# Ledger of designs, part 76: peptides against a protein of PDB entry 6CSU

Target 1, 51 residues: chain A of PDB entry 6CSU
Amino acid sequence: GALEELRGQYIKAVKKIKCDMLRYIQESKERAAEMVKAEVLRERQETARKM

## One batch from the design tools (peptide; made by RFdiffusion4, then SolubleMPNN)

Design b2_p24_3_s2 (from b2_p24_3, 13 letters changed)
Fold by OpenDDE base, seed 3:
Structure b2_p24_3_s2 (fold): chain B 51 residues (1-51), chain C 51 residues (1-51), chain A 24 residues (1-24)
Amino acid sequence: as target 1 above (51 residues)
Amino acid sequence: as target 1 above (51 residues)
Amino acid sequence: ELEEAIKELQEESKRAVEALVERR
């Protein structure tokens, strides 16, 4: 019925949001790690040039 | 009725999840920015010591 | 932490929905 269908839609939507959030978090962590790595390398060059 | 109440609860729950996600993203960005700043400062010291 | 919060929301919602359906 209508209530069961709505329940199903809600559960599906929430599960999708959950998956999207977890994926975002994982990808964000990976991007952050890569960004830090790149920043460190750039900073080494910059600091070395200033010495 | 019950269907309208369920619909209302669904919408409310989804909106809450969205807000929580956005807040998490914002806080994560702030923490990441601070982490990068700290990493840069540490790397400057390390590189300077190695020169 | 968000995963756990989502799980809690899912469980709470599931219970609420089931209660509504049962009352009909």
Scores: peptide ipSAE 0.151, ipTM 0.517, DockQ to the pose 0.019
Fold by OpenDDE base, seed 2:
Structure b2_p24_3_s2 (fold): chain B 51 residues (1-51), chain C 51 residues (1-51), chain A 24 residues (1-24)
Amino acid sequence: as target 1 above (51 residues)
Amino acid sequence: as target 1 above (51 residues)
Amino acid sequence: ELEEAIKELQEESKRAVEALVERR
């Protein structure tokens, strides 16, 4: 019925948000890790040049 | 120094993630609200037709 | 409930990023 359909649509929306958030977090962590990695490499190179 | 610069990069990355997540949550909530609103309108229209 | 779950995910994400920094 109408009530069940509304409930179903709400649950569908919430589940989509949850999944999208988890994916976003994963991808964002990967991007952050790459940023840190790049900075560490830069610092190591600078240190090596100064030795 | 190198440690402070690395820390700065970390903080910058985390802040960006935080802001992006908050924006995503806001937009996602708006989309979910619109989905529910659309369903409610549909149900009202169906009810009206059946009266 | 959804907002609370999102906050938990945010904290987990923060801890994961911090761990990545510490390991370098």
Scores: peptide ipSAE 0.128, ipTM 0.549, DockQ to the pose 0.061
Fold by OpenDDE base, seed 5:
Structure b2_p24_3_s2 (fold): chain B 51 residues (1-51), chain C 51 residues (1-51), chain A 24 residues (1-24)
Amino acid sequence: as target 1 above (51 residues)
Amino acid sequence: as target 1 above (51 residues)
Amino acid sequence: ELEEAIKELQEESKRAVEALVERR
């Protein structure tokens, strides 16, 4: 019936949201890490030039 | 100094991730709610036609 | 912490859907 179908759709939607969020978190963390690495590299290069 | 700048950039990146996640969550919830509403509406319309 | 936050979101979403069904 309609209620059962609605429940099924809800469960499917929640599962999708969970998966998308986990993926987004992982990708965001990776991007943040790369930004930090890039900054550290720039810092090292600046230090080297000053010596 | 360089360490302070790096710390600042990291904090800024983390804050951005948080904001993006909250926005994503909100938008995802809204989309899910609208899908549910649409389904309920369709069911009501079908019931009405059968009467 | 983020996985736990997702679990909480699932529960909140469930409550929201249930409330919506009750109101309709």
Scores: peptide ipSAE 0.121, ipTM 0.551, DockQ to the pose 0.053
Fold by OpenDDE base, seed 1:
Structure b2_p24_3_s2 (fold): chain B 51 residues (1-51), chain C 51 residues (1-51), chain A 24 residues (1-24)
Amino acid sequence: as target 1 above (51 residues)
Amino acid sequence: as target 1 above (51 residues)
Amino acid sequence: ELEEAIKELQEESKRAVEALVERR
């Protein structure tokens, strides 16, 4: 019935949000790792020039 | 009626999930910024010792 | 953390629906 359909829509929406969030977290971790590597490299070069 | 009550609960739940997601993103950005600062500091110290 | 919150909301929703069905 109408209540079951609405519940189904809610559950579907929650599952979608969950999947989107997990994907965002995974991609964010990958971007963060690359950002740290890039920053470390830049800092090594800058420090070496100043020494 | 019952259907309107369920609709209200659905909307409330979805809004909560949205707020939690936005808060997570904001906190993640702050943690990432602090992580980069810490990594830069460590790398400066390491490079300085090796030079 | 968010996954657990979602699970809690799902369980809460389940209970709410069951209560509404019983009232009909």
Scores: peptide ipSAE 0.150, ipTM 0.513, DockQ to the pose 0.018

Design b2_p24_3_s4 (from b2_p24_3, 11 letters changed)
Fold by OpenDDE base, seed 5:
Structure b2_p24_3_s4 (fold): chain B 51 residues (1-51), chain C 51 residues (1-51), chain A 24 residues (1-24)
Amino acid sequence: as target 1 above (51 residues)
Amino acid sequence: as target 1 above (51 residues)
Amino acid sequence: ELEEAMEELREEQARAVEALVARR
């Protein structure tokens, strides 16, 4: 009935939101990883400069 | 060393963001559910009024 | 960034709820 249909639609909407958030989290993790890589590179360059 | 400490800080920050977002998702789902419940209640009240 | 993303998601959720109500 109408209530069951509404329930189904709600669940679908929530699942979409969840997927969007998970994607955001993944992208955030990737950005953080790239920042770490950049810092490693800077450190290595500094070490090379001093040697 | 300093690089390892920085890496640790970034990982910690990302984990914090993840936790914050998951909490937000949960709270958001709860709010949405309550809004739906409220709407259902209003519909029932309206039906009762017409009967 | 997080704040902005959360706000966008909130707006999306609100629209979804409104659509659900309208379909009933």
Scores: peptide ipSAE 0.166, ipTM 0.586, DockQ to the pose 0.059
Fold by OpenDDE base, seed 4:
Structure b2_p24_3_s4 (fold): chain B 51 residues (1-51), chain C 51 residues (1-51), chain A 24 residues (1-24)
Amino acid sequence: as target 1 above (51 residues)
Amino acid sequence: as target 1 above (51 residues)
Amino acid sequence: ELEEAMEELREEQARAVEALVARR
């Protein structure tokens, strides 16, 4: 019935949000790592020029 | 009735999860910015020592 | 990406709610 369908939809929605969150966290970590790597390389060049 | 109350509760719960996730994303971006800043400062010191 | 996915989920939920109401 409508009650069971509503409950099912809620549970499904929560599970989807959880999955999206975990994926976002993983992808964000990967992007952050690459960003740090790029920044470190630029900073080495900049610091070297000033020395 | 009971069905309408439950519907309201489920919708409210999902909206709360959405808000929590948006806050998490914002806080994550702020933490990432601080981590990059800290890494740049450490790299300046390290590069300076090697010059 | 997550914000867009959450908006898509919101829209899907809205359609599902409308369908439930229509069945009553």
Scores: peptide ipSAE 0.169, ipTM 0.567, DockQ to the pose 0.020
Fold by OpenDDE base, seed 2:
Structure b2_p24_3_s4 (fold): chain B 51 residues (1-51), chain C 51 residues (1-51), chain A 24 residues (1-24)
Amino acid sequence: as target 1 above (51 residues)
Amino acid sequence: as target 1 above (51 residues)
Amino acid sequence: ELEEAMEELREEQARAVEALVARR
């Protein structure tokens, strides 16, 4: 009935938000990792320059 | 050293984001659940009124 | 980025709830 449909739609909406958040977390991790990688590379380049 | 500190800061930042997102998810679930609860209550009240 | 992303998701949630109510 209508109440069951409402419950179903609620659950669906919450699941969608959860998935979006998890995707955001994953993408944020990837961006952060790339930033660290870039910094490490800069450090190595700077070290090489000083050699 | 500096690289280890940077790595540590990266990990810390990612963990913070994760925690914030999980908190948001939980709060969103609670808000949605309350809205459903309120709607169910309204339906019950309306049904009672029609009796 | 987090704050902006959370705001976008809040807006999405609000739209979903509104649609849910409207369908009843």
Scores: peptide ipSAE 0.163, ipTM 0.591, DockQ to the pose 0.065
Fold by OpenDDE base, seed 3:
Order: C-alpha cells, then structure tokens, then sequence
Structure b2_p24_3_s4 (fold): chain B 51 residues (1-51), chain C 51 residues (1-51), chain A 24 residues (1-24)
C-alpha cells in the first residue's frame, strides 16, 4: 500500500545518499592525495628556484 | 493522520541527512585546505634543508 | 562517522515506521 511504498521510497533515498557519500569520500581522498603530490612537487621546484 | 505524519518524518529525516552531508563536505574541505597549507610549509623547510 | 550517524538515523526512522504501522 501507500505506506509501504513511502517506506520503500525513504529507504531507497537513504541508501542512495549513503552510497553517494561513500563515493564522494573515497574520490575526495584520492583527489586530495593527488593534490598533495602535485603541490609537494611544485613547492620543491619553487623553493629550488628561490635558493 | 499517521500517513501524513510519517511522510513528514521521512522528509525531515532526508533533509537532515542532506544537511549533515553538506556540513561534512564543507568541514572536510576546510581540513583538507589546512593540511595542504601545513604540507607546503613542511616541504619548503625540507627542500631548503636539502639545498 | 557520518556513515554511522546515517545508519543510526535510519534505524531510528525504521523504529518510528514500525510503531506507526502497528498503531494502524
């Protein structure tokens, strides 16, 4: 019935949000790691040029 | 009635989850920015010491 | 932690659903 359908929709929405969040976290960690690597490399080059 | 109340509770719950997600994302970005700043500073010092 | 909080919220809402269904 309508109640079960509503419950199903809620569960579906929550599961989707959870999955999106987990994916975001994982991708964010990967992007952060790459960003740090790039920044470290750039900083080494900048510092070397200034020395 | 009970169905409308339940619907309201579901909507409220989903909105709360969304808000929590957005807050987490924002706080995560802020922490990441601070981590990058710290890493840049450390790398400058390390590079300078190696030169 | 957010995953855990989301799960707790889900469980809380599930209990609320069960209570409402039982009342009908």
Amino acid sequence: as target 1 above (51 residues)
Amino acid sequence: as target 1 above (51 residues)
Amino acid sequence: ELEEAMEELREEQARAVEALVARR
Scores: peptide ipSAE 0.163, ipTM 0.560, DockQ to the pose 0.019

Design b2_p24_4_s2 (from b2_p24_4, 12 letters changed)
Fold by OpenDDE base, seed 5:
Structure b2_p24_4_s2 (fold): chain B 51 residues (1-51), chain C 51 residues (1-51), chain A 24 residues (1-24)
Amino acid sequence: as target 1 above (51 residues)
Amino acid sequence: as target 1 above (51 residues)
Amino acid sequence: MDELREMIEEELERADAFEKKLLE
């Protein structure tokens, strides 16, 4: 009935949110890793200039 | 030194990601709640028509 | 209505537990 349909829609929405959250976390971690990589490269260049 | 500066930048980036994630989760929950509320209201209207 | 409420509350509890684990 209508109550079961509402339950189904809610569960579907929660599952979608879960997937979106996991993707967001993964993308955020990747962006953070790229930022660190860029900073390490800049650090190496500065060290090379000082030598 | 340079390594400590990089560590500081990494920690700052991670903290920002954490805050953004919490905001995203909160907004997603609010949107889900509003969807459920709208569906419940429609359900009540249908019930009223059948009476 | 009581059955629906119980089912929704169980799903919210699972979602909260998942959120907590993701933040660890």
Scores: peptide ipSAE 0.072, ipTM 0.516, DockQ to the pose 0.037
Fold by OpenDDE base, seed 3:
Structure b2_p24_4_s2 (fold): chain B 51 residues (1-51), chain C 51 residues (1-51), chain A 24 residues (1-24)
Amino acid sequence: as target 1 above (51 residues)
Amino acid sequence: as target 1 above (51 residues)
Amino acid sequence: MDELREMIEEELERADAFEKKLLE
């Protein structure tokens, strides 16, 4: 019935939003870590070139 | 009625999650830039100490 | 610093795009 359909829509929407949030958080963490790593390596290379 | 109450709960929950995500995104933008900047500065200091 | 700035700007752009998607 309509109530069950609405409940289903609620559960589906909440799950989707939760998944989107978790994915974004995970991806942002990974990208941030890679950026830091890349910059550290770049900085070491730059310093090495100046010696 | 029950359907209207469930609809209200659905809307409320979705809005809350959306707001939480938006807040997280905004805060993560700020932190990401600062973390990378801080790491670059740390690496420069570390390299400088080794010379 | 220029490369880092570009990387940060790219990540900010991605985050902005995600935010816009959430606002749809």
Scores: peptide ipSAE 0.071, ipTM 0.418, DockQ to the pose 0.604
Fold by OpenDDE base, seed 2:
Structure b2_p24_4_s2 (fold): chain B 51 residues (1-51), chain C 51 residues (1-51), chain A 24 residues (1-24)
Amino acid sequence: as target 1 above (51 residues)
Amino acid sequence: as target 1 above (51 residues)
Amino acid sequence: MDELREMIEEELERADAFEKKLLE
């Protein structure tokens, strides 16, 4: 019935939200790591220029 | 120095991730709630049409 | 360097704990 369909839709939506969140967290961490790598590289380049 | 800057950038990035995640979760929940409300409304309209 | 590493590890631990809480 309609109530069961609504419940099913809600559960499906919640599962999607969970997946989207996990993906977002993972991608955010990856971006943060990349920013750190880029900064370290810039630091090394700066050090090289000052030698 | 460069190490302090890197540390600062990392901490700032982590804080940003935290904020983005909280916002994403909240917005996702709100969207899900709105979808449920819309579905309930449609169901009521359908019931009304069938009376 | 060791102090910086420790601080980073602590922040990562906090971030992981936060992530777990968000996913509950």
Scores: peptide ipSAE 0.074, ipTM 0.527, DockQ to the pose 0.056
Fold by OpenDDE base, seed 4:
Formats: C-alpha cells, sequence, structure tokens
Structure b2_p24_4_s2 (fold): chain B 51 residues (1-51), chain C 51 residues (1-51), chain A 24 residues (1-24)
C-alpha cells in the first residue's frame, strides 16, 4: 500500500545518498592521492636537476 | 607556494562540500522519517474513520 | 613541500575514517 511504497522510497533515497557520498569520498581521496603523487614527482625531478 | 595555495583551496572546497552533504543527508533522512510518520498517522486516522 | 604532503595525508586519513563510519 501507500505506506509500503513510502517506506520503499525512504530506503531507496537513503541508499542513493549513501552511494553518492561514498563516491564523493572515493573521488576526493583519489584527487588528494594524485596531488601527493604529483608533488612527489615534482620534488624528485627538482632533486634530480640539482644533482 | 602556488601548489600549497591550490591544495588549501581544494581542501577547503572538499570540507565545505562534505559538510553540505552531511547536512543534506541528515535533513533528507529527517524529512523522509517525518513523511513516514505522517503517512502512518493518516492511515490510522483513515482506518478509524472507516470503523 | 613536506607540510603539503602531511596535510594531504591527513585528509586521506580523515576520508578513510569517514568512509568506514558511512559503511557502518
Amino acid sequence: as target 1 above (51 residues)
Amino acid sequence: as target 1 above (51 residues)
Amino acid sequence: MDELREMIEEELERADAFEKKLLE
């Protein structure tokens, strides 16, 4: 009935939000990790040039 | 330097978005729960009227 | 640049912790 449908919509919405947040966190972590890697590479290249 | 500034801007943006998302999920869950409660109440009232 | 790395690593750690909580 209407109540079951509403409960279903609630569960679906919560699951969607959870998935969206997990994706956001994952993408944020990936961007942060990539920034670290890029900086490490830059520093290594800089060091190599100074040698 | 420029990289630190860029990092700072990124982190600030990420934190802001995270906070917005947490607020969104909390408000969404509260609204959904309230809708369920309201529907349950409506159904009970409807049932009572039909008795 | 050590400070930049440390700060980004801290963000990664916070993100990991948040992800774990979200999965609970």
Scores: peptide ipSAE 0.087, ipTM 0.533, DockQ to the pose 0.217; fails the geometry check

Design b2_p24_4_s3 (from b2_p24_4, 11 letters changed)
Fold by OpenDDE base, seed 2:
Structure b2_p24_4_s3 (fold): chain B 51 residues (1-51), chain C 51 residues (1-51), chain A 24 residues (1-24)
Amino acid sequence: as target 1 above (51 residues)
Amino acid sequence: as target 1 above (51 residues)
Amino acid sequence: MEELLKMIEEQLERAEEFEKKLEE
């Protein structure tokens, strides 16, 4: 009935938002780690050339 | 009625979750930028001391 | 520093695209 359908829609919406959030967090963590790693490496090289 | 109240509660809950997610994304972006900036500065200092 | 700024700008662009998808 209408009540069960409404409940189903809510659960589906919550699950989708949660999944999107978790995916974003995971991808963001990976990108952040790579960004810091790459930047530190480049900065070492740049500083070494200038010293 | 009861159905309208329940619908309203579900819509409100979904909106709240969405807002929380957007806030998390915004804060994550800010933290990421600050982290990279700080790491670069620390690396410059460390490299300078070792050279 | 120029390279860092470019990387940040690219990350911001991807985040904005994600936010737009969430608002659809």
Scores: peptide ipSAE 0.060, ipTM 0.453, DockQ to the pose 0.520
Fold by OpenDDE base, seed 3:
Structure b2_p24_4_s3 (fold): chain B 51 residues (1-51), chain C 51 residues (1-51), chain A 24 residues (1-24)
Amino acid sequence: as target 1 above (51 residues)
Amino acid sequence: as target 1 above (51 residues)
Amino acid sequence: MEELLKMIEEQLERAEEFEKKLEE
């Protein structure tokens, strides 16, 4: 019925938002990890140039 | 009626979750922007010290 | 660079904590 359809739509919308948030967090973590990796590599390069 | 009230409550809840997500994203972006700004300023300071 | 790494690590930790809360 209409009530169950509405409830289903609500649950679907909430799940979609949750998934989008989790994906955003995961992508942010991956970008941060890549930034760390890049900075460490640059630091090692700078250290090597000064040796 | 009861159905319209429930519909309104579901819409309100979905909007709340969406707003919370957008706020989290915005705050994260602002923190990231400040981190970049701070690093650029430090880099400029280091460059100035080496001149 | 060390300060940038520290800030990024702190952001990663906060993101992980937020993720855990969303999974509850």
Scores: peptide ipSAE 0.061, ipTM 0.473, DockQ to the pose 0.657
Fold by OpenDDE base, seed 1:
Parts: sequence; structure tokens; C-alpha cells
Structure b2_p24_4_s3 (fold): chain B 51 residues (1-51), chain C 51 residues (1-51), chain A 24 residues (1-24)
Amino acid sequence: as target 1 above (51 residues)
Amino acid sequence: as target 1 above (51 residues)
Amino acid sequence: MEELLKMIEEQLERAEEFEKKLEE
């Protein structure tokens, strides 16, 4: 019935939100990590040029 | 320096993502739960009218 | 720099622990 359908839609929506947020966090962390890695490499190159 | 600033921005971004995720999931779950409660009440009222 | 990288790694680990709890 309508109640069971609504319950099913609720569960599906919560699962989708959870998955979307996990993906968003993972992708954001990966981008941030790559930015840090790039900065570390630049700093090392700058230090090497000063030696 | 630039590395410390980048570290700070990274940590701040990760914390913000975490907080935004928890809030969004919680608010979405609450809204969905209220919709279910409203449907349950409507179904009970409909049943009562048929009695 | 090594200390800074270690702190970043610790933050990443805490974030991963949070993700695991969310997946439970």
C-alpha cells in the first residue's frame, strides 16, 4: 500500500544520500591531497634551487 | 608559510565537509520521517472513516 | 615538513574512521 511505498522511498532516499556524501567526501579529500602533494614538490624544488 | 596555510585550508575543508554531511543527512532523514508519520496518520484516519 | 605531513596523515586517518562508522 501507500505506506509501504513511502517507507521504501524513505529507505532508498537515505541510502542514496549516504552514498552521494561518501563519494563527495572521498573526491574532495583526493583533490586536497593532490594540492598538498603539488605544494610539497614546489617547496622541495625551491629549496633545491637555493642550495 | 604557504605549506602551513595549505595544511590549514585542507583541515578546515575536511572538517566542514564532515559537518555539512552530518547535517544534510540528519535533516533529510528528519524530513522523510515526518512524511512517513503524516502518511501513517492519514491511513489511520481513512481506516477510522471506513469503520 | 615531516611533522606537517604526519599531522595531515593523522587527519586523513580520522576521516577514514568516520567514513567507516557512516558505512556501518
Scores: peptide ipSAE 0.065, ipTM 0.527, DockQ to the pose 0.153
Fold by OpenDDE base, seed 5:
Structure b2_p24_4_s3 (fold): chain B 51 residues (1-51), chain C 51 residues (1-51), chain A 24 residues (1-24)
Amino acid sequence: as target 1 above (51 residues)
Amino acid sequence: as target 1 above (51 residues)
Amino acid sequence: MEELLKMIEEQLERAEEFEKKLEE
């Protein structure tokens, strides 16, 4: 009935938002990790040039 | 009635999740902007030391 | 440093795009 349909719509919306949020957080962490790796590599290169 | 009340509760819950996600994104943007500011200041300091 | 700034700018752009999708 209408109640079950409404519940279904709510669950679908909540799941979608949750998945989008988790994906955004995960991708943000991965990008941050790559930024750190790139910075560390750059610093090592700069250090090597100064040796 | 009960259906309208439940509908209101579901809409409220979805809106809250949406707002929480938008806040997370906004805070993430603010942190990124602050990192830019900090890095620019560091660069200026390094440049000043080399003058 | 310039590379880091570029990556941060790209992060900001992606965040704005995601925000726009959520506000639809």
Scores: peptide ipSAE 0.065, ipTM 0.460, DockQ to the pose 0.779

Design b2_p24_4_s4 (from b2_p24_4, 12 letters changed)
Fold by OpenDDE base, seed 2:
Structure b2_p24_4_s4 (fold): chain B 51 residues (1-51), chain C 51 residues (1-51), chain A 24 residues (1-24)
Amino acid sequence: as target 1 above (51 residues)
Amino acid sequence: as target 1 above (51 residues)
Amino acid sequence: MEELRRKIEEELERAEEFEKKLEE
């Protein structure tokens, strides 16, 4: 019935949002790792140019 | 730096998901209220038809 | 009707408790 549908939708939405949160955190970590990698590469190139 | 960016992205992501969850809960409450309202209206109509 | 209303109200209460936890 209507109550069961509401309960089902609620649980489904909470689970989906939890998954979205974990995904956003994971993607943020990946972007940060790429930023660090790019920064290290830039510093290496700058050091090489100054030698 | 990259560490500050990571921390900032984490906090931003958590805040966004919190907002999404609160919005969903609010919408669920509104839907539940509308379901009760609709049910009351149906019962009133059924009662009127049986009179 | 009364049973359905009661069940919906119980679900709303649980949702409000969840909302409070998210705001903490």
Scores: peptide ipSAE 0.069, ipTM 0.499, DockQ to the pose 0.141
Fold by OpenDDE base, seed 3:
Structure b2_p24_4_s4 (fold): chain B 51 residues (1-51), chain C 51 residues (1-51), chain A 24 residues (1-24)
Amino acid sequence: as target 1 above (51 residues)
Amino acid sequence: as target 1 above (51 residues)
Amino acid sequence: MEELRRKIEEELERAEEFEKKLEE
């Protein structure tokens, strides 16, 4: 009935939001790691140039 | 009624996930910035030691 | 409604636990 259908829609929506959040967290960590690697490489080059 | 209460539960769950996501985004940005600063400093020390 | 609330709370709890593991 209408109640079961609405329940299903709400559960589906909550699951989607959860998945979106977890994906954002994962992608954010990956981006942060790559930013650190890139910055370390640039800093190594800059430091070497000044010596 | 039952429909309004069910809707209320959905809205409550969505608001909580949204709040957690926004907090994570803010904290992640701050942690990422500090991580980069710390890594850059360590890399300067390491590079200088090898030269 | 009680079953729905319980399921929503369980999904939120799992998300929070997973988030903690990702911060390690």
Scores: peptide ipSAE 0.065, ipTM 0.394, DockQ to the pose 0.071
Fold by OpenDDE base, seed 4:
Structure b2_p24_4_s4 (fold): chain B 51 residues (1-51), chain C 51 residues (1-51), chain A 24 residues (1-24)
Amino acid sequence: as target 1 above (51 residues)
Amino acid sequence: as target 1 above (51 residues)
Amino acid sequence: MEELRRKIEEELERAEEFEKKLEE
């Protein structure tokens, strides 16, 4: 019935948004880690070249 | 009735999650920028000390 | 520092694009 279908829509929407948020958080963490890694490596190389 | 209240709960949940995601995005990018800045500064200092 | 600035700007742009999708 209409109530069960609305419940289903609610659950589906909340689950999707939760998954999208978790994925964004994970991807954001990975990008941040790669940015830090890249900058650390670059700084080491630049400093080494100046020695 | 139950149907209207369930609809209200759906809308409320979706709006809240949206707001939470927007806040997380803003805070995440700020933290990522600060972390990269800190690591770059630290790496420069460490490399300078080894020279 | 230009590379760092560029990377930060790219992350900001990606975040803003995601924000826009949430506003749709």
Scores: peptide ipSAE 0.063, ipTM 0.403, DockQ to the pose 0.512
Fold by OpenDDE base, seed 5:
Structure b2_p24_4_s4 (fold): chain B 51 residues (1-51), chain C 51 residues (1-51), chain A 24 residues (1-24)
Amino acid sequence: as target 1 above (51 residues)
Amino acid sequence: as target 1 above (51 residues)
Amino acid sequence: MEELRRKIEEELERAEEFEKKLEE
């Protein structure tokens, strides 16, 4: 009935949210890693210029 | 030095990820709630038409 | 270096625990 269908839709939505979150975390980690990498490279270049 | 900056960038990145995740969760919950609400309304309307 | 490593590892652990809670 209607209640069973609603329950099913809720569970489906929750599962989708979980998957989307995990994907977003992974993408955010990748962006963070690139940010750190870029910063380290810039600092090394600046240090080299000062020597 | 470079090591201190690396540490700082890492911590900053982690904090940003956390904040982004919390925001995404909140937005996802809101979307899920609206989806359920819309479905319930449609089902109630269909039931009313059948009576 | 060891102190910095430890601090990074602690931050990583906190992030991983947060992610774990999001997966529940």
Scores: peptide ipSAE 0.066, ipTM 0.507, DockQ to the pose 0.073

